# Ledger of designs, part 46: peptides against a protein of PDB entry 8BZL

Target 1, 228 residues: chain A of PDB entry 8BZL
Amino acid sequence: SYDRAITVFSPDGHLFQVEYAQEAVKKGSTAVGVRGRDIVVLGVEKKSVAKLQDERTVRKICALDDNVCMAFAGLTADARIVINRARVECQSHRLTVEDPVTVEYITRYIASLKQRYTQSNGRRPFGISALIVGFDFDGTPRLYQTDPSGTYHAWKANAIGRGAKSVREFLEKNYTDEAIETDDLTIKLVIKALLEVVQSGGKNIELAVMRRDQSLKILNPEEIEKYV
Target 2, 242 residues: chain B of PDB entry 8BZL
Amino acid sequence: SRRYDSRTTIFSPEGRLYQVEYAMEAIGHAGTCLGILANDGVLLAAERRNIHKLLDEVFFSEKIYKLNEDMACSVAGITSDANVLTNELRLIAQRYLLQYQEPIPCEQLVTALCDIKQAYTQFGGKRPFGVSLLYIGWDKHYGFQLYQSDPSGNYGGWKATCIGNNSAAAVSMLKQDYKEGEMTLKSALALAIKVLNKTMDVSKLSAEKVEIATLTRENGKTVIRVLKQKEVEQLIKKHEEE

## One batch from the design tools (peptide; aimed at target 2 S152)

Design b1_p16_1_s3 (made by RFdiffusion4, then SolubleMPNN; from b1_p16_1, 5 letters changed)
Fold by OpenDDE base, seed 4:
Structure b1_p16_1_s3 (fold): chain B 228 residues (1-228), chain C 242 residues (1-242), chain A 16 residues (1-16)
Amino acid sequence: as target 1 above (228 residues)
Amino acid sequence: as target 2 above (242 residues)
Amino acid sequence: MLSYEEFAKKKAEEKK
């Protein structure tokens, strides 16, 4: 019976609902994250937006707080739930602790939320992976990735979604200290990585940049084309 | 009967909890974790399977977690489940410290988590945690201690034990080579390398694939230290020369 | 209910 959204172990020790959620992520649009020296960059593959579609409704990169942003791959509706919960937690943390969240803290919160949905009756796993980037209070740039299981790790660079394998292979070859020496080079690295799986350049890429002590900036297509 | 496999953890007609057994099966596929108690300390050794070039330098072991100043644990199984349980352990330990103004005794911390694990096997609509843990610690009551807990909420104290992949073979080796009353931390480290070399599904043991933490007492304080890669390399080299 | 050790031992014996 498919009716019971219960994540249970198979006889061979697999959580099929988690694995199937990971398959849902693999069908999602590609997202890439790169940590530079004093910059974090997120890039996402734009789906061909119908001419009449409001671009505001198709944002795959969102701010969680002033110092943290997230990109995701997988089910957009699931992502909204996670984003909203994360935003509330970020604000709550500011009120209770009087400091912004660390990137690790909010990642752990999101990871814990996802994990609970793999162990709660009547709930299915979230069909999303997320790249979470930002700056800690000390000015350290951070990049984390989390999956439907609630697992999370810190990365220098990573990718999620349909083209993730190709993008990761590119990043493994091209992520060097020289390639991230400047903010502009870091941005170029992200764009080049996405171009491995995206055919038409600046028009099909959403790019967000967060520099040290600066707010999230979403680059417009013209700004992206300058790096291509 | 597959009917008992997919529902809430319920007893089979034979009195088996299949979901717990299946969780244990998942742990059997996880990386090996080893614990050894010595006279002058206790250690955890864990297999590191995920070596990715793009991983950020994790200062802390991926599989070894500091719980408080006097305890650490290693995990075998589902990483996300492990993260939840290790966070819970930290919270329990901190609450105890705040309430009693002293560190939680090692066995009490283990028991508290085991009660949580057990609850996830008994209450409807939850699956067992797919995680076994090894705990190392020191307290004023029993000194250096090593515990193991499983998805059922069962636990036990050990002189040496292993969880994860090839755990049964590792335990057999430990039983053969563990010398009761004569185990130094140095000899325990050597034994850990010996056992891992034989039980890990790798052609050659390398320092990149092994995480080791030691817990000792220095000047009346507990010291938890993760060995540096160079130190692990030296241990491996010494083993290869023997 | 089998302990993890008993379970692991049983599985190891089944592989022999």
Scores: peptide ipSAE 0.203, ipTM 0.572, DockQ to the pose 0.251
OpenDDE base, seeds 1, 2, 3, 5: peptide ipSAE 0.012, 0.197, 0.010, 0.007; ipTM 0.524, 0.557, 0.619, 0.512

Design b1_p16_1_s4 (made by RFdiffusion4, then SolubleMPNN; from b1_p16_1, 7 letters changed)
Fold by OpenDDE base, seed 2:
Structure b1_p16_1_s4 (fold): chain B 228 residues (1-228), chain C 242 residues (1-242), chain A 16 residues (1-16)
Amino acid sequence: as target 1 above (228 residues)
Amino acid sequence: as target 2 above (242 residues)
Amino acid sequence: MLSYEEFAEEQAKKKE
């Protein structure tokens, strides 16, 4: 059916469905990623969970594999699809190549998936941006960002979601070699960056840390408060 | 007219493919890319627009991609579309090498991608790729080569050409200054800087905003290199002194 | 390369 084209060019060369998907991301909770020397840190703004909502179901930071984790901003349902696809690919790679994925590899996979949804018939773009962090096999820490268009880049630090502009401005001013000299300083940098946009302090921050040769660790509120 | 603007790529009553035209319009606003063919090599010069402090060290050119040992390309347009197409180019080149035990001829690689682009303009439910490419390469059949392809799947060989922002003005300048049969890689580099200086919406051309790659032959092997920032600075300085 | 967002912003400025 010829009527299945959803994402088309405007007369002035815009892909409005992709732009609108980016607007959906901007409405999402803020997420921050920072690459340290031997650590990667993700922080996410916690929306006030409805009193009756199970906190376990509102995780905005998830593992894709033992060496890779992701935070996102935008549509949670869309994110679930991307996460599941990425996890399957990570496992497939381990089976076929006998090594875990590089952070770049899985980022490229996700980016390609998103891009296809901007050209495929009957499909709309994914309404998500993602921060993907982890360690390559050689122990190099990596941070990547993807957007609804399927673009991706490597970053030292970045932010996505509604407070991303303010957080990025903070990071541009404060990200230095001295600021990431230690794991603790790197964690502090992420917390300070999030506090630019998060009201009521550490109680509204979800923080995850991955160190070299270690699994993803989600910090509890008490641990976060020690850094404030 | 709106029906043709917002639906699958179809012909208008006037015989126009509006989605392809609109894709080309998008490319016209992208960063400038130049290609120049010389007697002893080929070059690509591209505008670098996105310099972010928080970007991880870009070890590789943002706009210039190595395709295989004998070919490289530059892209203007949607980055995500460009990534997909450059990956396809690499895959096509590798499959050919595996099948025939020799590198793919330059024009065949370009044609293979153009067929894909064309398909995205013809088959239902697909939009055109919002990307134009410049290709540089060497093969045993035609030597040094420069090609351009657009969202329609059309391509052509060129002595010098430009895509992206202010491409028409750049092409006009290239036509005036390009000396057929006398173009050395050195002169081509100087010409590239001259054209970029006039076509980029920047008061002063800086090495941080320009990427240049050259393709040459040394000892019977193709060498693709990206110029260092210092080398680009020297080229800019030389231009300012003339 | 420009992100799509940056590209869109540039296009919006030209309309202004």
Scores: peptide ipSAE 0.031, ipTM 0.513, DockQ to the pose 0.022
OpenDDE base, seeds 1, 3, 4, 5: peptide ipSAE 0.020, 0.012, 0.023, 0.014; ipTM 0.526, 0.513, 0.725, 0.494; seeds 1, 3, 4 fail the geometry check

Design b1_p16_2 (made by RFdiffusion4)
Pose (drawn by RFdiffusion4):
Structure b1_p16_2 (pose): chain A 225 residues (1-47, 50-199, 201-228), chain B 238 residues (1-200, 205-242), chain P 16 residues (1-16); non-standard residues A62 YCM
Amino acid sequence: SYDRAITVFSPDGHLFQVEYAQEAVKKGSTAVGVRGRDIVVLGVEKKAKLQDERTVRKICALDDNVCMAFAGLTADARIVINRARVECQSHRLTVEDPVTVEYITRYIASLKQRYTQSNGRRPFGISALIVGFDFDGTPRLYQTDPSGTYHAWKANAIGRGAKSVREFLEKNYTDEAIETDDLTIKLVIKALLEVVQGGKNIELAVMRRDQSLKILNPEEIEKYV
Amino acid sequence: SRRYDSRTTIFSPEGRLYQVEYAMEAIGHAGTCLGILANDGVLLAAERRNIHKLLDEVFFSEKIYKLNEDMACSVAGITSDANVLTNELRLIAQRYLLQYQEPIPCEQLVTALCDIKQAYTQFGGKRPFGVSLLYIGWDKHYGFQLYQSDPSGNYGGWKATCIGNNSAAAVSMLKQDYKEGEMTLKSALALAIKVLNKTMLSAEKVEIATLTRENGKTVIRVLKQKEVEQLIKKHEEE
Amino acid sequence: EDEEAIETMEEKQLEA
């Protein structure tokens, strides 16, 4: 089989294929995640008439208690999502507990890291925001990128214009903003309206403590706008 | 040998996949192919690129392929690659029927093939398939459906779409004329002739298939030349 | 036609 080393070091210690994978993420639609007190919210920018909205969604459930949003190559994302879904079931089988948000994040990150050091393969061209709750009810938000690095965040953005949205969230992520569920959803819509020039072209989802993923209707989103 | 390896599965500096993009260029030079969803069925309209006089026409169709009892598809791009992929689609549909004893839902069949196409872009060092496919079908979950896939493995559901030559012009005509939720098969047939009239008119140059439900069973039929010649006459009056 | 299309893809890849 094909064994060419695709990800290699360059002078100065750069891994060019990873950096190029990060460029693919910037070409993706904006995704925003905010961790609230008892709620986590994901929002994504949408690119069309005659298209079935159900089939092209950027927010996916990995397990009953974990879901994710992504930016970058949409085909690579389907592969990573299905790999993570299989791992969530393997964990329930072996430990008899649902996966922690951290566990599945570590798994997705290590999968991505393996694709930066394996022969015959290019890196995954996606970043992911992963949200959910732990056994003790603690809300979580993690980010993964193509290098395999992962971190926890109070709030974050990935994809096109992520730097601008991040700077907005830094100034606006306060206790008042995450005091209630309505204000937590509102902060995500405001963060997206910063780069989407829009309001009717946004997808949003909410996850509450042990209540599973709820995707908001267009009519419910129009009320906030 | 590293010297002769064209490295078909790497990123460009901008995060682009050049072989995928070049494959999409090949599809843009293929015969026009479009699909339209309506309340009582789904249809595929295709430009025949085999319009030579000395051709025999031994099959019931040239560009439209039955995948299983409830599904059909059409292709744009490299014909040989399309033969490999359509054979694989039949195999996936039968593997699912064997396992679950029920027909494969349409989206599950598209996802399964797209995973194969995505793998060719990430590992193996091989050129990708130069094929875009339109899928039409019916399942107990979502009823009548239309899907499109491209060489990278991406797919999407559409009420109407077009692939191949002059597809951008065709998508424009569909946005203007397609009445969302009010289309019947007869009106969708009229719109298909209208679209192919601009982007290309003769019955020998076109191929039309329809998918409908009759007595709880799916019917996939290629329209005879007589029915196509009558549809062409009905439009010229407009 | 298929051969021409494949050839064009390969030529463009080599140029890149």

Design b1_p16_2_s1 (made by RFdiffusion4, then SolubleMPNN; from b1_p16_2, 8 letters changed)
Fold by OpenDDE base, seed 3:
Structure b1_p16_2_s1 (fold): chain B 228 residues (1-228), chain C 242 residues (1-242), chain A 16 residues (1-16)
Amino acid sequence: as target 1 above (228 residues)
Amino acid sequence: as target 2 above (242 residues)
Amino acid sequence: MDEERRKAMEEKLKEE
């Protein structure tokens, strides 16, 4: 029966579909997030844009609201669904609560959505992990990560996707208070981290920055090269 | 593992959606569809395979569908699936028009369908659509546009692309001959014929086996035109003389 | 990655 729960426990207590969804994430392009003092930075590996492809349609960093943005690794089509739902929730929250969402709130919403798809009959898990960054209304920068299971945690820095291991190792060694002392240093840290797995050049990196009380800014390749 | 080849789209141990991959494989055997973006227009060129002499209704276009006044698409894959999706596109476009009293932006229509495609890869009891689409359109936001979508619900914008049989070879040829920023609709038509002539498994390209539609702007209005057989013949002749 | 190393990384990078 095709209407049965797709995600079921194995005899040893594993949710194989969740684990396999995590494998899908590992095949995704690498994304990195870093929380600075007054800045949050997302970086993603640009897949070599095929000649004749419009780069406009290959964005992997998106705004969820004015104060929150997200990068993802895994299935792009799945991500689009999550992004759309999150955007609706952000707007709904503004209307009902009269305040923007906290980064934790919207992360929890996304996590709950993902979790439901691991438990709902006739649904497979989302094949995505997400890095969610932004500022709370009090001006506190936040970074969260969520995976296909619906778990989420707050991070100082993290990475997802195919190069995540190497990037995380780099961040573990290089993330210090001194390394994030300024906005520029924080940006440089993200770029250096991505360069562990991405071929050199601003052409292969998409970088987004959000500063306190500012909107999401996508850096152009020339701006990225200034930090290399 | 054969278990992951079930009708329900589930992840393999390697994180693959086999049903989606198999749908894409099926599309690889379908008739070739090309899309080319020019400075002054955009075109679709599609292989017409069902030339049955007994088909009473000369389907004006078997592979190219008008979606609204500003958009058209071509399909590669399962015909029945294509019919469902093209109807859905028309419905989405119409609902938007009714709600907002303006045409739906091209990318928004593409995205809406892609969300449906994605849903058929995620919800139980459904199989992926065995269809890829090329979309051509014009809107006030981005002008002339060309998009491609696949069974996964992924899409992208393109200057030129190909789906269906021998698509990889076609894309390679397009990459070689496409001149960014200098492409006229006339040159795009010539390029389409050139690529089809090389990618279609026919000894001689005939106008009967090719459908071509152009989308242009005239007097502030979008014009979608399917080329007449005679026009296609002229394009083929011109190519053969070159 | 070694589980111990993974845990150490998580502790270092995780926000307390």
Scores: peptide ipSAE 0.021, ipTM 0.609, DockQ to the pose 0.013
OpenDDE base, seeds 1, 2, 4, 5: peptide ipSAE 0.000, 0.000, 0.006, 0.015; ipTM 0.520, 0.495, 0.501, 0.608; seed 5 fails the geometry check

Design b1_p16_2_s2 (made by RFdiffusion4, then SolubleMPNN; from b1_p16_2, 9 letters changed)
Fold by OpenDDE base, seed 4:
Structure b1_p16_2_s2 (fold): chain B 228 residues (1-228), chain C 242 residues (1-242), chain A 16 residues (1-16)
Amino acid sequence: as target 1 above (228 residues)
Amino acid sequence: as target 2 above (242 residues)
Amino acid sequence: TDEEWRKAMEEKLKKE
């Protein structure tokens, strides 16, 4: 009975709805984030888009603001709600504070939103984890991860979704100062990490890069293949 | 019986709030947090469970949070709930400072948060926070202070206490070894290491698995300091030589 | 438990 109840503790102190939301994330497409010296990179596994499906409709990487982007794993419908709220907050912050959000600020906002949905009995948790990357106004690259519980942490590199374990193991072994010495090496690291779980190379990877003082750039398949 | 467990704000026939008790059970599985009051300071010691190589900010304090210039806390329980509550503590402290042009007294900050916790146990459609906190602080009214609060919104002042994993065993050890009136910060640090060494589910205590913060007064100012890994290593080494 | 807390607080108040 407790496993079906929304946002209640079990007798052993578990929030099963949060744990089940985390299971929904584990079924999602793999996403990877890496912080370089002057670059942040997001990579996502492209599910075999049914030949008839418009690739534009399934974007797993989205901009929250000019200086912040997000990749997610889990329920796409839930992600839309989070993204929309985050975008509104980013714009509101610019209007009220006259500065763009820090990556930590918007991550904390998203985390707080998720947490609230774990504490109201009238709402289920979001079935989404997110990698949030960007640059603070001082030019510092940032990477954060948040989960359905509303927990968030800063990372050098991380992965979420179905292949996250294998990708994280790869990153733990291969993330070094030398491996991120240049923008190109950082991009290469993300591609190599995704190739641990993605069978066909450049065609099944979506890759986005954000450099200091530059907008989000989504790489085309040909650009990705140059790094492989 | 099951009908009462599913609703956050309903008493059992025996007058129990099961959701609060279950929240406390969740805290029992969290990493150990210890607080000790000394004559010349107060300390928090917390177990660090998650050491990931890919973490960017070695949160020098994964479990210890500075609230203001005169107070810090440690948390046992659900991390996301902890983040919400620690943020609220900071906001309450800041609002008080702005309103009264002086720092909030330690007990008043604790009480304000406890009222929030209690509300989440009484109002429908909300679950309790799965978090216990230890608070350390200094104010001009009572000097150095240590408080504990739980999901029910109850709190108390302590000379020494523990929350999280093996807290009952830790409290028992503290009762045996804590000497009232004779506790220096140095002796409190030694006691903290002794208790953590016995209560943490690790074969050998290492500095990487322990976070320690001290709160002292220097030249009429509160100083909150997180001990460096080397300092913690020295404390562990001294304990092993004893 | 809430009851344990209440008892502990009552004992503390009796000692003051």
Scores: peptide ipSAE 0.010, ipTM 0.484, DockQ to the pose 0.047
OpenDDE base, seeds 1, 2, 3, 5: peptide ipSAE 0.000, 0.000, 0.006, 0.018; ipTM 0.497, 0.475, 0.595, 0.595; seeds 3, 5 fail the geometry check

Design b1_p16_2_s3 (made by RFdiffusion4, then SolubleMPNN; from b1_p16_2, 7 letters changed)
Fold by OpenDDE base, seed 4:
Structure b1_p16_2_s3 (fold): chain B 228 residues (1-228), chain C 242 residues (1-242), chain A 16 residues (1-16)
Amino acid sequence: as target 1 above (228 residues)
Amino acid sequence: as target 2 above (242 residues)
Amino acid sequence: MDEEAIKAMEEKLKKE
């Protein structure tokens, strides 16, 4: 009888199912997020799409609302559940509060959802980390990261997935006020960061850009190559 | 033995709740948080372990949370569990305010959360929260107050206490140096720095690694203030000169 | 927190 996957403490105080979920994230494709002055940028490593696979079905960057988008690393099926719940919450918030969610609000919602799956009977943790990026109503750009435990933090720049360490090391060295002075420089920073772990340049990168008071724009490969 | 480890909320033959004990072990590895009650205020001091260059500016504190206008808490343990519990504290406090048109008494807020914690130790299929909290507050009934709660749902009022890493050593030091009836907020701040300097696994105490919040009364209003880095630096410098 | 767990607790607290 497979004991229902209840996340329990080990004798030394560890939640192994959460730690193992974090290992699942580390095996995921790399995602990076950068907050600029008036722009937020998400980049993800494209897995080699099988020749017959519709590229549209392998989106790792998705809109949660008009002002918020998310990239993830880890289990794609788990991500779909989180994304759907977040989208419903964003719409519900608009109906009940008559304003769009703040990036922090929706991040906290997602974090709370993840945490509940670490403490609920018959549920395992979500095997995903997420980078959540967008603009608050006041026009402030935000970047948040969540992990399988349900923790979340605000970042200037961060990375998740298999190449996250190398990408973070790059960002720690290269994220400066000068490097994000313009929208184009910010986009270039994300591309350069991803190129630390992605070999074949712009063809293996998906980029999404959200500017102040603008909708999410997914860049095509030709647009990405202009920044390489 | 393994059967009691895998089932949440089961007593061992010896009457032990292993999942609660294991949750407490998780807290023992967390950053140190201490609280000190003074005659003219209360303070929380917490170890800041997560110093990353790419972190966005923390508006308030990483480990200290404002609950309402009259209460704040610090957390040792699992951050995600802490976020859930601190949000619940805020909701409880807000519901009380709406219902009674006055702030919730400090002990009542602590008790309400402790009941939640206890429930997660008793209901099947739930694990304990891996979090201990220190609460500071002021109310018209008891004035300045300091409470501690643990994963079991137990709580107590304290004059000074510590949770997290090296908490036992910190409590021992507090017992030695805490002077009943003579503790000012100024002396409490100095004591906090002294204890943190000895209990933190850091060679040198720096202002970047310490968060301090004070709760005082000014003109009949509660003021919760997080000390600026420069103020913490001055406290550390004063301690080094003694 | 699980809304059901919160509700169950609120119900318990109301009954005492």
Scores: peptide ipSAE 0.005, ipTM 0.504, DockQ to the pose 0.069
OpenDDE base, seeds 1, 2, 3, 5: peptide ipSAE 0.000, 0.008, 0.000, 0.000; ipTM 0.510, 0.592, 0.506, 0.500; seed 2 fails the geometry check

Design b1_p16_2_s4 (made by RFdiffusion4, then SolubleMPNN; from b1_p16_2, 8 letters changed)
Fold by OpenDDE base, seed 3:
Structure b1_p16_2_s4 (fold): chain B 228 residues (1-228), chain C 242 residues (1-242), chain A 16 residues (1-16)
Amino acid sequence: as target 1 above (228 residues)
Amino acid sequence: as target 2 above (242 residues)
Amino acid sequence: MDEEWRERMERKLREE
């Protein structure tokens, strides 16, 4: 059957493996991204770290370069592959072009990679969606989202994963120019959005902030709590 | 044009990779492997199931493998798959050493193998490896470390964990008895015996059915040692007296 | 995803 085959078109024009990969994303932990005026913020649902597990190895937000970071929803092992490829490309770009990548560039690279895995025989799609945030060299904050199909779009705010619908609905209602007027308000917006789906408050949230001309900062639980 | 590859791991309609899940299920029936991180070392304890009278009397490790001077691993699952992966680990570690003139960091070695595992879940003509691994090691970055990886290519760092048969029960026991920040290698060994005694389907735990390796630091060097049967017997005896 | 919901979200949250 077409749904049990490699990524091929069904008679009705569906790429079932891509759609099923999207279902894998929907089972993933929720991630949210918000673009502020001079800040980009990523938040991820931090599932309770099992007792005796090292929290260091459970991070869902990673840097791709000094000016770009990514959160994902879906298969963690798949994400690692994408992250590694993206990091290599970022460094390659710096070497060959002598400038850091734009957020759009690296997003397009990731999207192209994903797309190829939807069209190559003997490969399945990546089971991940990603929120990619950062700053272009001109200081413009950017937020992009990619899905297993290899599509990508720019967003002011978005969410992915199991709680994405609820988070997006929250963002639809609450994302305004006033709500992102300051860095702190932007951070607060992300936290509030995640709290729509995250249980047990701020201890189950991973939050990363990138301000203009600053490196990625992961907030500690105490820093997150002050916004709750 | 390449023909359709029927052996490609694919998503179910629900977004699951059943071949990976089935591999993990198979591992659940394999011999128990424990890993425990202590302040002064890290250990692996593994169930030895293949005891044959005709086997060479020389002590051998069927479940614990030395990877390099700073790392060892234990395997649960398909033996042939385990052999392939452990060889690959050794090769990766050696290549890194040659290239950078320093030992590969523990997590990097784990990640490298996990990327291979992941590839076998994504590329055509391949099946997932039916193996989970526990890794113990030391490096200058994080000191003593314990990692677990599964057929999906996922991994995590642990203070204590278990794979294979009765792993859930073992993990529960470890959660109860593991004392964070106070765990010595000696206490870790005792804990390992305690957990194995309860999780292995044997009336009486015997040294011949248990493999234990410790990783310590002595004089600025990593020492990986497989315990002798007599040492394991002593640990078992001590446990029985308590 | 609900089409109407999607349209609202895109209008509200999508950047050109």
Scores: peptide ipSAE 0.044, ipTM 0.609, DockQ to the pose 0.013
OpenDDE base, seeds 1, 2, 4, 5: peptide ipSAE 0.005, 0.040, 0.005, 0.000; ipTM 0.513, 0.613, 0.500, 0.496; seeds 1, 2, 4 fail the geometry check

